# Designs tried in a protein design run: peptides against a protein of PDB entry 5EFW. Part 130

Target 1, 141 residues: chain A of PDB entry 5EFW
Amino acid sequence: TTLERIEKNFVITDPRLPDNPIIFASDSFLQLTEYSREEILGRNARFLQGPETDRATVRKIRDAIDNQTEVTVQLINYTKSGKKFWNLFHLQPMRDQKGDVQYFIGVQLDGTEHVRDAAEREGVMLIKKTAENIDEAAKEL

## One batch from the design tools (peptide; made by RFdiffusion4, then SolubleMPNN)

Design b1_p28_8_s1 (from b1_p28_8, 16 letters changed)
Fold by OpenDDE base, seed 4:
Structure b1_p28_8_s1 (fold): chain B 141 residues (1-141), chain A 28 residues (1-28)
Amino acid sequence: as target 1 above (141 residues)
Amino acid sequence: MEKEEEEKRKEEEIREKALELDKKFLES
């Protein structure tokens, strides 16, 4: 399928369901986070957060969801085994033909270090491009 | 116990909906 061909770390969530659960996860995302599909579908993505995850950054994500806007942040996430990684994360709404938000697209770029400057700019461009590709692919559903 | 059962039921309902949607995406 078109979505399956996107070999990037991403999820699709449904804000129309209680607690904005994950309704789709790429295989790469599952590999990154070390969770099975069964473990994460229907859950809010907050399970990736941990002790060193910056709460202010999490609030930015929450605000973006509540306001139905896009956001790009970097935050510490944790795999199932407890491994920490820096997540350059981009979130944007997926809207229907009427303009109503149906889903959110979340794209993750993992790294061992917090990225800055040119590396950050490159990463942001990549995850945003990926999000747009997902949006286009999903609209064909 | 009643509250816990209600929460579990809600979680299962969300899970079922998510699985259904995931299936649709995978089949697309």
Scores: peptide ipSAE 0.342, ipTM 0.788, DockQ to the pose 0.906
Fold by OpenDDE base, seed 5:
Structure b1_p28_8_s1 (fold): chain B 141 residues (1-141), chain A 28 residues (1-28)
Amino acid sequence: as target 1 above (141 residues)
Amino acid sequence: MEKEEEEKRKEEEIREKALELDKKFLES
């Protein structure tokens, strides 16, 4: 399938359901986070947060969802085993033909360290492109 | 305890809905 061909870390969430749960996760995302599909489907993605996750950055994500806008941030996330990783994270709304928000697309670029300058710009370009590919693929559903 | 059971039910309903949508995406 078209979505299966996207070999990137991403999830799709449904803001129309209580607490905006994950409704799809790529295999790469599951491998990155060390969770099974059954463990995360139906849950809010906040389970990736931990002690060193910046709460202000989390609020930016929440605000973007509430305002139905896109956002790109870097934050500390944790795998199931408790391993920390830097997540260059991008989310954007997926809208239907009427312009209403149907889903959110979240794309993750994992790294061992916080990225800046050219590396950050390159990563942002990649995850935004990925999000657009997912959007186009999902609209055919 | 009654509230806990209601929450469990709601969580299961959300999970089931998510599984249905996930399947749809995987099969597309």
Scores: peptide ipSAE 0.326, ipTM 0.783, DockQ to the pose 0.919; fails the geometry check
Fold by OpenDDE base, seed 2:
Structure b1_p28_8_s1 (fold): chain B 141 residues (1-141), chain A 28 residues (1-28)
Amino acid sequence: as target 1 above (141 residues)
Amino acid sequence: MEKEEEEKRKEEEIREKALELDKKFLES
């Protein structure tokens, strides 16, 4: 599929279901997080959070979902084995033809360190572009 | 115990719905 061809770390979630569960995950995302597809489908993405994940940053994500807006943040995430990584994360709503939010697209750019300045700007542009590609691909389904 | 069973059932229902949607995305 077109979505399958997008070799980036991303998930699609369904805010219309209880607790906004993951309904699609890219192979790259599964590899990054060390989870199987069956382990994460139907779950809220909060399983990536851990002891050093900033709660204030998580609240920004939650607020964006509640307000049906996009957000870009950096936060500590954890793999299944407990490995920490900095996640430059972009979230945006996917709207139907009526303008109603049907899904959220979450794109992850993993890194060993917090990115700043030019590196951050480059990463933000990349993950936003990826999100738009996913949005376009999903609308063609 | 009943609450836990109910929560497990709800989680399973969500999981099943997610699996169906995931399959749809993968097959499209």
Scores: peptide ipSAE 0.389, ipTM 0.808, DockQ to the pose 0.869; fails the geometry check
Fold by OpenDDE base, seed 1:
Structure b1_p28_8_s1 (fold): chain B 141 residues (1-141), chain A 28 residues (1-28)
Amino acid sequence: as target 1 above (141 residues)
Amino acid sequence: MEKEEEEKRKEEEIREKALELDKKFLES
């Protein structure tokens, strides 16, 4: 399928269900985070957070969900084995024909270091473009 | 105890719904 062909780290969540659970995860995302599909689906993505995850950044994500808006941030996330990585994360709502929010698209760009300047701008452009591709693919469902 | 079991059942229901939706996306 079109979604399966997108070889990027991403998830789709359903804010209409309790606690906005993940309803789709790309193979790349599963590989990055070291979780199986069975372990991920139905859960809120907060399991990626850990001791060094900035709480203020997490609040920005929560606010975006509550306000049904997009957000782009960098935060420390953890794999299943406890490995830390810097996540350049973009989240945006997916709306139906009526304009109501149906899902959220979350795209992750992993790195060993916090990115700045040109590298950050390039990463942001990439993950936003990826989110748009996912949105287009999902509209066919 | 009963409340805890009810919460577990609700969590499983959400998981099942998520799996169904995931399947839908994979088949698209």
Scores: peptide ipSAE 0.370, ipTM 0.804, DockQ to the pose 0.928; fails the geometry check

Design b1_p28_8_s3 (from b1_p28_8, 17 letters changed)
Fold by OpenDDE base, seed 3:
Structure b1_p28_8_s3 (fold): chain B 141 residues (1-141), chain A 28 residues (1-28)
Amino acid sequence: as target 1 above (141 residues)
Amino acid sequence: MEEEERKEKLEEEIREKSKELDKKFLES
């Protein structure tokens, strides 16, 4: 099923609404971040950022949104309880049949440490594939 | 009054979009 294929940490945001709010969050994402769906919907995902989140990395994400491009980065995020985790994050636009950006898909792979080399490549492959699955599912249904 | 109405409209739009996506990703 579609649910089985996309049972990962992800959100969908709407850049056409003020401040690009989250309009959908997966159950896994809610479990990871320790928020309820009601607490997250309608908010910009920046609430995951905290004191040790690298601002330069955040700017890369913002630039990707502004330029309507994809980006893959690693950054420190925080759960509702304040627990830090490394987020291997992939963001890409979801386009309509006309080619216009409709939504953004954000996929998160959490870990206790920053990953590099083979582990990073594997993680990137996973989250990119997940994003593509979400994009495909959204177009088919 | 006007600001509240705009906020309510936005919240309703998000709610409807969320429901639609729920059907696509959670009920399928």
Scores: peptide ipSAE 0.187, ipTM 0.694, DockQ to the pose 0.396
Fold by OpenDDE base, seed 2:
Structure b1_p28_8_s3 (fold): chain B 141 residues (1-141), chain A 28 residues (1-28)
Amino acid sequence: as target 1 above (141 residues)
Amino acid sequence: MEEEERKEKLEEEIREKSKELDKKFLES
């Protein structure tokens, strides 16, 4: 199924609602972050941030949302229990047939360390492909 | 009262959108 092909860590947010809340989260995302669906739906994804999360990187994400553009970054995130992980994160807008932004797709690739070079390129390719699969799935129906 | 009503409305909107997305991905 299409769901199986896109069974990765991802969320969908709604920038048309106050504070751009999460409106959908994959099972894998819930497992990664250790939250229940009820705990995160309706919340801004900033709850994943913590003391060591780079504020400049967060600003890049915020700027991308405000400018309705895509962005790919690596940042430290935290699980519910407080475990740190490096998040290779890709965000892109989901647009309707008129070209208006409806949602944002956020894809996360978790790791124990900051990745570089070939590993980073491979990860970026993976999360971008995942985002496109999600976008296509949403448009097909 | 007004703040709670606004919150309830927002939660309802999110819930409905979430259900729609669930349906889309499960049916595809």
Scores: peptide ipSAE 0.027, ipTM 0.559, DockQ to the pose 0.422
Fold by OpenDDE base, seed 4:
Structure b1_p28_8_s3 (fold): chain B 141 residues (1-141), chain A 28 residues (1-28)
Amino acid sequence: as target 1 above (141 residues)
Amino acid sequence: MEEEERKEKLEEEIREKSKELDKKFLES
């Protein structure tokens, strides 16, 4: 089902609203980050960042949003309780039939360690596929 | 637009968009 295809950690943000807030969060994302849905909606996702989050990586995300492009990075994020995790993160724009950006899709693959090589490639493939599934679901339903 | 009205409008937009996406992703 569509639900099964998108049963991953993801958020939808609205770049047409001030500060590109989260407008949707998957249940898995809430479980990962330890936030309630009410605590998440309407906020920019930067609340997941903390002391060890690499600022250069954050800038790459910002640049992708500004340029309306996709990006894949790994960065340290923090749960509500302050637990650190490595986030293999993929962001891409969701466009309407005219090609205009409507939303951004952010997909998170969590881990206790920074991943490289085969593990990274597999993770990237997974989160990109997930993003495409979300994109299709949002357009078709 | 007054600040409070602006805030309410934004919250409404987010709420409606969230509901729409909930329908799309949770009904299937």
Scores: peptide ipSAE 0.173, ipTM 0.673, DockQ to the pose 0.372
Fold by OpenDDE base, seed 5:
Structure b1_p28_8_s3 (fold): chain B 141 residues (1-141), chain A 28 residues (1-28)
Amino acid sequence: as target 1 above (141 residues)
Amino acid sequence: MEEEERKEKLEEEIREKSKELDKKFLES
């Protein structure tokens, strides 16, 4: 099923609304971050950032949104209870039939440590594949 | 207030989009 194919940590945001708020979050994302849907819908995802989140990495995400491009980064995020985790994060635009950006897809792969080399490549492949599955599912239905 | 009306409209739009996406990803 569609749900089985995209049962990962992800959100969908709407850049056409003020401050690019989250308009959808997967169950896994809510479980990971310890938030309810009511707490996060309508908010910008920056609430996941904290003291040890690298500002330069955050700027890369912002630039990708502004330029309507994809980006893959690793950054420290925080759960509602304040627990730190490494987020291997991939963001890409979802475009309509006219080619205009409709939404952004954000996919998160959580870990206890920063990953490199083969582990990073594997994770990147996974989150990019997930993003493509989400994009296709949204367009077909 | 005009500001409250704009906020309510925005929240409604978000709810509608969220429900649409719920249908696409959780019910299909």
Scores: peptide ipSAE 0.192, ipTM 0.692, DockQ to the pose 0.371

Design b1_p28_8_s4 (from b1_p28_8, 18 letters changed)
Fold by OpenDDE base, seed 5:
Structure b1_p28_8_s4 (fold): chain B 141 residues (1-141), chain A 28 residues (1-28)
Amino acid sequence: as target 1 above (141 residues)
Amino acid sequence: MEEEERRKKLEEEIRKKSLELDEKFRKA
């Protein structure tokens, strides 16, 4: 099934709605962040940010959304209980057949530390591939 | 109120899209 194939941390957001709310979250994402679906659906994903989240990195994400481009960054996020984690985050637009942005796909790879070099490259490849799989699966929605 | 109706409309849009994606990624 699609669930078995794409059992990763990801969300889908709708930039055509006010404040680009989350319209889907994977089970893994809910488990990671300690939120229920009811708590996060319809909300902007900024609730994951906290005191140590780098504002410049957040701006890169905002710029990618505004410019309708992809971006890959690492930033500190927080669970509902306040636990910090490093989020290797990839965001990319999903476009319809007309080329218009329909959704954004956000994929999260969590860790206890900031990753570099080979580990970072491997993580980036993983989350980008995951995003492509999600795009393919949701393309006709 | 007009604001309430707009809110309800938005919530319904989110609900609809959420259900469609849920069908795709959890049920299929």
Scores: peptide ipSAE 0.315, ipTM 0.795, DockQ to the pose 0.371
Fold by OpenDDE base, seed 2:
Structure b1_p28_8_s4 (fold): chain B 141 residues (1-141), chain A 28 residues (1-28)
Amino acid sequence: as target 1 above (141 residues)
Amino acid sequence: MEEEERRKKLEEEIRKKSLELDEKFRKA
């Protein structure tokens, strides 16, 4: 199945709706963040942020959305229970047949620490590949 | 009343899109 093929932490958001709400979340994402689907659908993903989340990094994400570009960052996120994790996060637009941004794909790679060097490069490659798989799946089906 | 109607409309749009994506990524 498509889910089996791309069973990763990801969400899809709709920038054409007020405050760019989540309109889809993978089962893995729900498990990671400890939220139910009902709790997050229709909400902006900022609920993952907390006291130690770097505001400058958040601004990079916001800028990417506003400029309709992709971005890859690492930031502290929080589960529903308040557990901190490092999120290696990749965001990219999903465009329709006309070339207009329809959705954003957000892919999360969670970890207990900030990753650098080879580990970071590997993680970035993984989440970008995942995002491409999601984009392709959305276009094929 | 207007705000409530707007909210309901938005919720319905999200619901529809969510279901479509569920079919693509979860059920298919």
Scores: peptide ipSAE 0.357, ipTM 0.814, DockQ to the pose 0.426
Fold by OpenDDE base, seed 4:
Structure b1_p28_8_s4 (fold): chain B 141 residues (1-141), chain A 28 residues (1-28)
Amino acid sequence: as target 1 above (141 residues)
Amino acid sequence: MEEEERRKKLEEEIRKKSLELDEKFRKA
């Protein structure tokens, strides 16, 4: 299945709906964040943010959405139980056949620490490739 | 009534899109 092929942490959001809610979350994402699907669908992903989440990084995400561009950042996120994790996060628009933004794809790579250098580059390549796989899968069906 | 209808419409849109994506990513 497509899920088996791209079993990564990701969400799909709908910027054409109020507050850009999550409309899909992978099983891995649900497991990571400790939320059920019902708890997440229809919500803006900001519920993952907390006191140690860097607000400037959050602004970069918001800017990317507003500008309909991609962005890759690292930020502190929180699980439902309040556990902190570093999220190497990639966001990119999913466009329809006309080229209009239909969704955003958000891919998360979790870790216990902020990654740098080779580890960061590797993670970035991974999450970007994952996002592309999601984009292609969504267009194929 | 207007607020209720707007909320209902939003929920329906989310449900519809979620199901479509479920078919793409979970059922395929």
Scores: peptide ipSAE 0.308, ipTM 0.794, DockQ to the pose 0.437
Fold by OpenDDE base, seed 3:
Structure b1_p28_8_s4 (fold): chain B 141 residues (1-141), chain A 28 residues (1-28)
Amino acid sequence: as target 1 above (141 residues)
Amino acid sequence: MEEEERRKKLEEEIRKKSLELDEKFRKA
């Protein structure tokens, strides 16, 4: 299956629906965040944010969605039980054949620390590649 | 009544899209 090939933390959201809700979440994402599929489908992903989440970073994500562009950031996220983790997060639009935005792909790389320099570049490369794989898989199916 | 109907329609739309993507990314 595609999930077996793309064993990464990711969600797909639908910006054409009110508040850009999650319409798909990978099993690894559910495991990471400690939520069930039923708990998150139909919700905006902002439930991952908490007290120590940087609001300026959140605004960058929102701006990217509004402008229909990609963005890569690091931010503090929280699991259902309240555990903090650093999320190296990449978001990009999935476009249809006409070039119109159909969905957004969000990929998460979790860690205990904020990554910088070579580690950051490597992580960014990984999550971007994952997003492209998801995009390609969606187009082929 | 109108608000409930709108809610039900939205929930059904999300359900359908979720199932389609589930088939693509999890079941296929």
Scores: peptide ipSAE 0.334, ipTM 0.800, DockQ to the pose 0.473

## One batch from the design tools (peptide; made by RFdiffusion4, then SolubleMPNN)

Design b1_p29_1_s1 (from b1_p29_1, 13 letters changed)
Fold by OpenDDE base, seed 5:
Structure b1_p29_1_s1 (fold): chain B 141 residues (1-141), chain A 29 residues (1-29)
Amino acid sequence: as target 1 above (141 residues)
Amino acid sequence: TESFKESKELAEKKVKEELEERRRREEEE
């Protein structure tokens, strides 16, 4: 299908399963985070958080999940080896034919640096567009 | 590249196994 061929950093999670676990991760995401699929499938994405991850930003993500809304944030995440990176992250719900939330799509910008101003706005537009592409591709599943 | 179907099935299996293991631990305590 087209979904598996999208060469962007993204995951799909399932809020209908306990603790909203990752059910799919792109190859690029695995490369970015230094994890294998075996290590992360079935787990909540919070394992990417660490000491310098802003808890208020994490709460914004949690609130978006609970309210079934989209959110865009920048936060510190950590690779498997413990390397810090800035994650410009967009999350949005994927709905079924009945309008019920089936999955969440999480998209990460290419890059590891904190982005501001025009670069941030451009990055946000890009990851939002990517999320829409993933949503459309997922309809073929 | 992993297929979505295979990935989802593996994730669901892992979640189920973790829940079962957690239940067993709680029953043994």
Scores: peptide ipSAE 0.621, ipTM 0.869, DockQ to the pose 0.693
Fold by OpenDDE base, seed 3:
Structure b1_p29_1_s1 (fold): chain B 141 residues (1-141), chain A 29 residues (1-29)
Amino acid sequence: as target 1 above (141 residues)
Amino acid sequence: TESFKESKELAEKKVKEELEERRRREEEE
């Protein structure tokens, strides 16, 4: 489908399952994080967190899920091999025709460096646009 | 790249298996 052809770093999660697990991951996301698809599917995305991940930023993500809202944050994540990277991350709900949340879309910027100022704003616009494209593609499923 | 349907089904299976394993451990304690 159109969804599987999107060449960006993203996951889809299901908040109607226990612990809001990942139900889909793009190939680019697997390459970024160094995990296999089998290792990721059915798990909450918190396995990317580690010692230097800011807990206040993690709470912003949790609050957005609980409140069924979108959020954009930048935080330290870790690959399977333990490599640190800066993750500019956008999360938004995917709603059905009744307005109920079906899934969450999580999009990560292609880069792994800490971005600031204009570069951060540009990155945010890009990952938000990607999230909208994923939302539209998912409607065709 | 796996299809969305296949990915979703695999995820649901893994969630179920983890819940069953957790329940088993709790009953043995």
Scores: peptide ipSAE 0.596, ipTM 0.855, DockQ to the pose 0.694
Fold by OpenDDE base, seed 4:
Structure b1_p29_1_s1 (fold): chain B 141 residues (1-141), chain A 29 residues (1-29)
Amino acid sequence: as target 1 above (141 residues)
Amino acid sequence: TESFKESKELAEKKVKEELEERRRREEEE
């Protein structure tokens, strides 16, 4: 389908499963994080967090999931090798035809650097647009 | 590239296996 062909950093998680595990990860996401698909699937995305990850920002993500809302944040994450990177991240719910949250779509901006000002705004627009594209592609599954 | 369907099924399987393994460990304690 078109979903698997989206060449962006993203995951799909399933909040209907225990601990909202990743059920799909793009190839780009795997490359970014240095994990294999097998290492990631079925796990909560918190394994990307580390010592310098801001806990308040993580709480914003958790709150968005619990409240079934979207959120956009920028936080420090870690690759498998322990490399720090700045993750400009957008999360939004994907709803089924009944209006219930079926999945969450998590999109990460390309790159590892901290973005600010206009660059951040542009990045946010991009990852939000990507999330919408993923949502539309997922409806075709 | 992994298909969504295959990926989802694998993830669900892993989640189930982890839960079952955890349950078994808790029962042994």
Scores: peptide ipSAE 0.622, ipTM 0.870, DockQ to the pose 0.692
Fold by OpenDDE base, seed 2:
Structure b1_p29_1_s1 (fold): chain B 141 residues (1-141), chain A 29 residues (1-29)
Amino acid sequence: as target 1 above (141 residues)
Amino acid sequence: TESFKESKELAEKKVKEELEERRRREEEE
């Protein structure tokens, strides 16, 4: 389908399952994080967090999930090998035909560096657009 | 590239297995 052909860093999670686990990950996301698909499917995305991950930023993500809203943040994450990277991350709910939240879409900007100012704004626009494309593609499933 | 359907089914299976394993441990205690 169109969803599997999107060559961007993203995951889809299911908040209706215990602990909002990842139910889909793009190939690019697996390459970025150095995990296999089998290692991450069925798990909460918190495994990307580590010692230098800002807890206040993590709380913003949690609040967005609980409130069923979108959020855009930038935080330190870790690959499987322990490599730190900056993750510009956008999360938004995917709603079903009834308007209920079915899934969450999480999109990460291409790259691992901390982005600021104009570059950050451009990155945010890009990942939001990607999230909308994923939402449209997923509705065809 | 894995299909969405296959990925979802695998994730659901893993979640279920983890829950069952936790319940088993709690019952042995």
Scores: peptide ipSAE 0.615, ipTM 0.867, DockQ to the pose 0.695

Design b1_p29_1_s2 (from b1_p29_1, 15 letters changed)
Fold by OpenDDE base, seed 2:
Structure b1_p29_1_s2 (fold): chain B 141 residues (1-141), chain A 29 residues (1-29)
Amino acid sequence: as target 1 above (141 residues)
Amino acid sequence: TKSFLESKELAERKVKERLEREREREEEE
């Protein structure tokens, strides 16, 4: 399907399962984080967090999940080998035909550096557009 | 690349297995 062909960094999670686990990850996401698909499927994405991850930013993500809203943040994440990277991250709910939240879509900008100002705004627009594309592709399933 | 359906099913299985292990540990305590 179209979903599996999207060559962007993204995951899909299922909030109706315990601890909102990852149920799908793109190949590029696996490459970015250095994890295998087997290592991350069925797990909450918090394994990307580490000592320098800002807890207030993490709370914003958690609040968005709880409130079933979208959020865009930039936070420190860690690869499997322990490499730090800046993650410009957009999260939004995917709703079913009844309007209930079915999944969450998480999109990460290409690159691992901190972005600011115009570059950040452009990155946000890009990952939001990507999230919409993923939403449309997933609804075709 | 795994299909969405295959990926979802695998994730659900792994969640189930995790919950079962957690339950077993609690019962042994």
Scores: peptide ipSAE 0.655, ipTM 0.887, DockQ to the pose 0.697
Fold by OpenDDE base, seed 5:
Order: sequence, then C-alpha cells, then structure tokens
Structure b1_p29_1_s2 (fold): chain B 141 residues (1-141), chain A 29 residues (1-29)
Amino acid sequence: as target 1 above (141 residues)
Amino acid sequence: TKSFLESKELAERKVKERLEREREREEEE
C-alpha cells in the first residue's frame, strides 16, 4: 500500500489497545529515534520523553488524545542513545467509517532544532499535510 | 519496510504478552 511508502517521520497508535501503543512506525522515525521497530511496537510513545521534556506540553498531548482532537506542539525528546532533539509534533485522530476514532497519527518534522516564526508555521503546515496523506493512505488498507 | 498489517499484528502480540506478564506478576504477589 501507499502508507508504507510515505518517507516521513510518523507513527500510528491504537487507542483501543491498553496505553495507546504504537502499532506502526515509519523507517524515518526509527532512524530519527535510533530505535528498532521491534523495540517500539506495542509501546506507548512516552519513552521518547526525558528530564528536559516539558510536562505541560506532554499534558497537551494527553488531553488531545483523551478528547479525541488534534494538537501541534514542540517538545524535547530523546533518542535511544540519549541525544536530545526538538520535536515539532502533530497528532490527529483517524476515524473509521462510523466516525469513531480508530487510530492516532503522529507526525514529526524533519530536523532536530527548535523552530520559530515563519519556519515553524511552514513546518506545521507540512506535518499537517503529511498527516492528511497518511490518513488517506490508511483508508486504503 | 514492514507492512502495516505485519506491524499491527506484531504490536498486538507484544501488548498481549505484556498484559500476560503483568497479570502473572500480580498473581505471584
């Protein structure tokens, strides 16, 4: 399918399973985070958080999941080796034919630096568009 | 690149295994 061919940083999670685990990760995401697919599938994405991750920002993500809404944030995440990076992250629900939330799509911007102003706005537009592409590709499954 | 179906099935299996381990720990305590 086209989903597996999307060359962007993204994951798909399943809120119908305990603790909303990752059920799919793109190759680029694995490269970014330095984890293998085996290491992260079936786990909640919180393992990317660390000491300098802003808890208020994490709560925004949690609230979006609980309320079944989309959210866009920047937060400090950590690779497997402990390397810090700024993650411009967009999350949105993927709904089934009945309108119920089936999955969540999480997209991460290419890059590791904190972005501001026009660069941030451009990045947000890009990852949102990517999320829509993933949503459409997932419907073909 | 792993297919979505294969990935999902693997994830579901891992979740199931985790839940089983958690249950076993609770029963042993």
Scores: peptide ipSAE 0.656, ipTM 0.887, DockQ to the pose 0.694
Fold by OpenDDE base, seed 1:
Structure b1_p29_1_s2 (fold): chain B 141 residues (1-141), chain A 29 residues (1-29)
Amino acid sequence: as target 1 above (141 residues)
Amino acid sequence: TKSFLESKELAERKVKERLEREREREEEE
């Protein structure tokens, strides 16, 4: 289907399952994080966090999930090998025809560097657009 | 590349298995 053909860094999570686990991950996301699909499916995405991850930023993500809203943040994440990278991350709910949250869509920018100013704005627009494309593709399933 | 349905089914299975292991550990404590 169209969803599996989107060549961007993204995951889909299921908040109706215990601990909002990842139920789908793009190949690019696996390459970015150095995990296999089998290692991450069924897990909460918090395994990407580490010592230098800003806990206040993590709380913003948690609050967005709890409130069923979207959020965009930059935070330090870690690959399987322990490599640090800056993750420009956008999360938004995917709603069904009744308006209830069915899934969450998480999109990560391709770069691993901290971005500022115009580059950050461009990155945010890109990952938000990607999230909308994923939302549309997922509704075709 | 796994399909969405295959990924979802695998994830659900892993969640179920995790919950079963957690329950077993709690019962042993």
Scores: peptide ipSAE 0.654, ipTM 0.887, DockQ to the pose 0.698
Fold by OpenDDE base, seed 3:
Structure b1_p29_1_s2 (fold): chain B 141 residues (1-141), chain A 29 residues (1-29)
Amino acid sequence: as target 1 above (141 residues)
Amino acid sequence: TKSFLESKELAERKVKERLEREREREEEE
């Protein structure tokens, strides 16, 4: 389907399962994080966090999940090998025909550097557009 | 690349297995 062909860094999570686990990950996401698909499916995405990850930023993500809203943040994440990277991350709910939250879509910007000002605004627009494309592709399933 | 359905089913199985292991540990304590 079109969903599996999207060549961007993203995951889909299921808030109806315990601890909102990852139920789908793009190949690009696996390459970015250095994990295999089997290592991350069924797990909460918090395994990307580490010592230098800002807890206040993590709380913003958790609040967005709990409130069923979208959020865009930039935070330190860690690959499987322990390499730090800056993750410009956008999360938004995917709703069914009744308007209820079915899944969450998480999109990560290409690149591992901290972005600011115009570059950040451009990155945010890009990952938001990607999230909308994923949402539309998922509706075709 | 796995299909969405295959990925979802695998994730659900892994969640179930994790919950079973957690329950077994609680019963042993």
Scores: peptide ipSAE 0.654, ipTM 0.886, DockQ to the pose 0.696

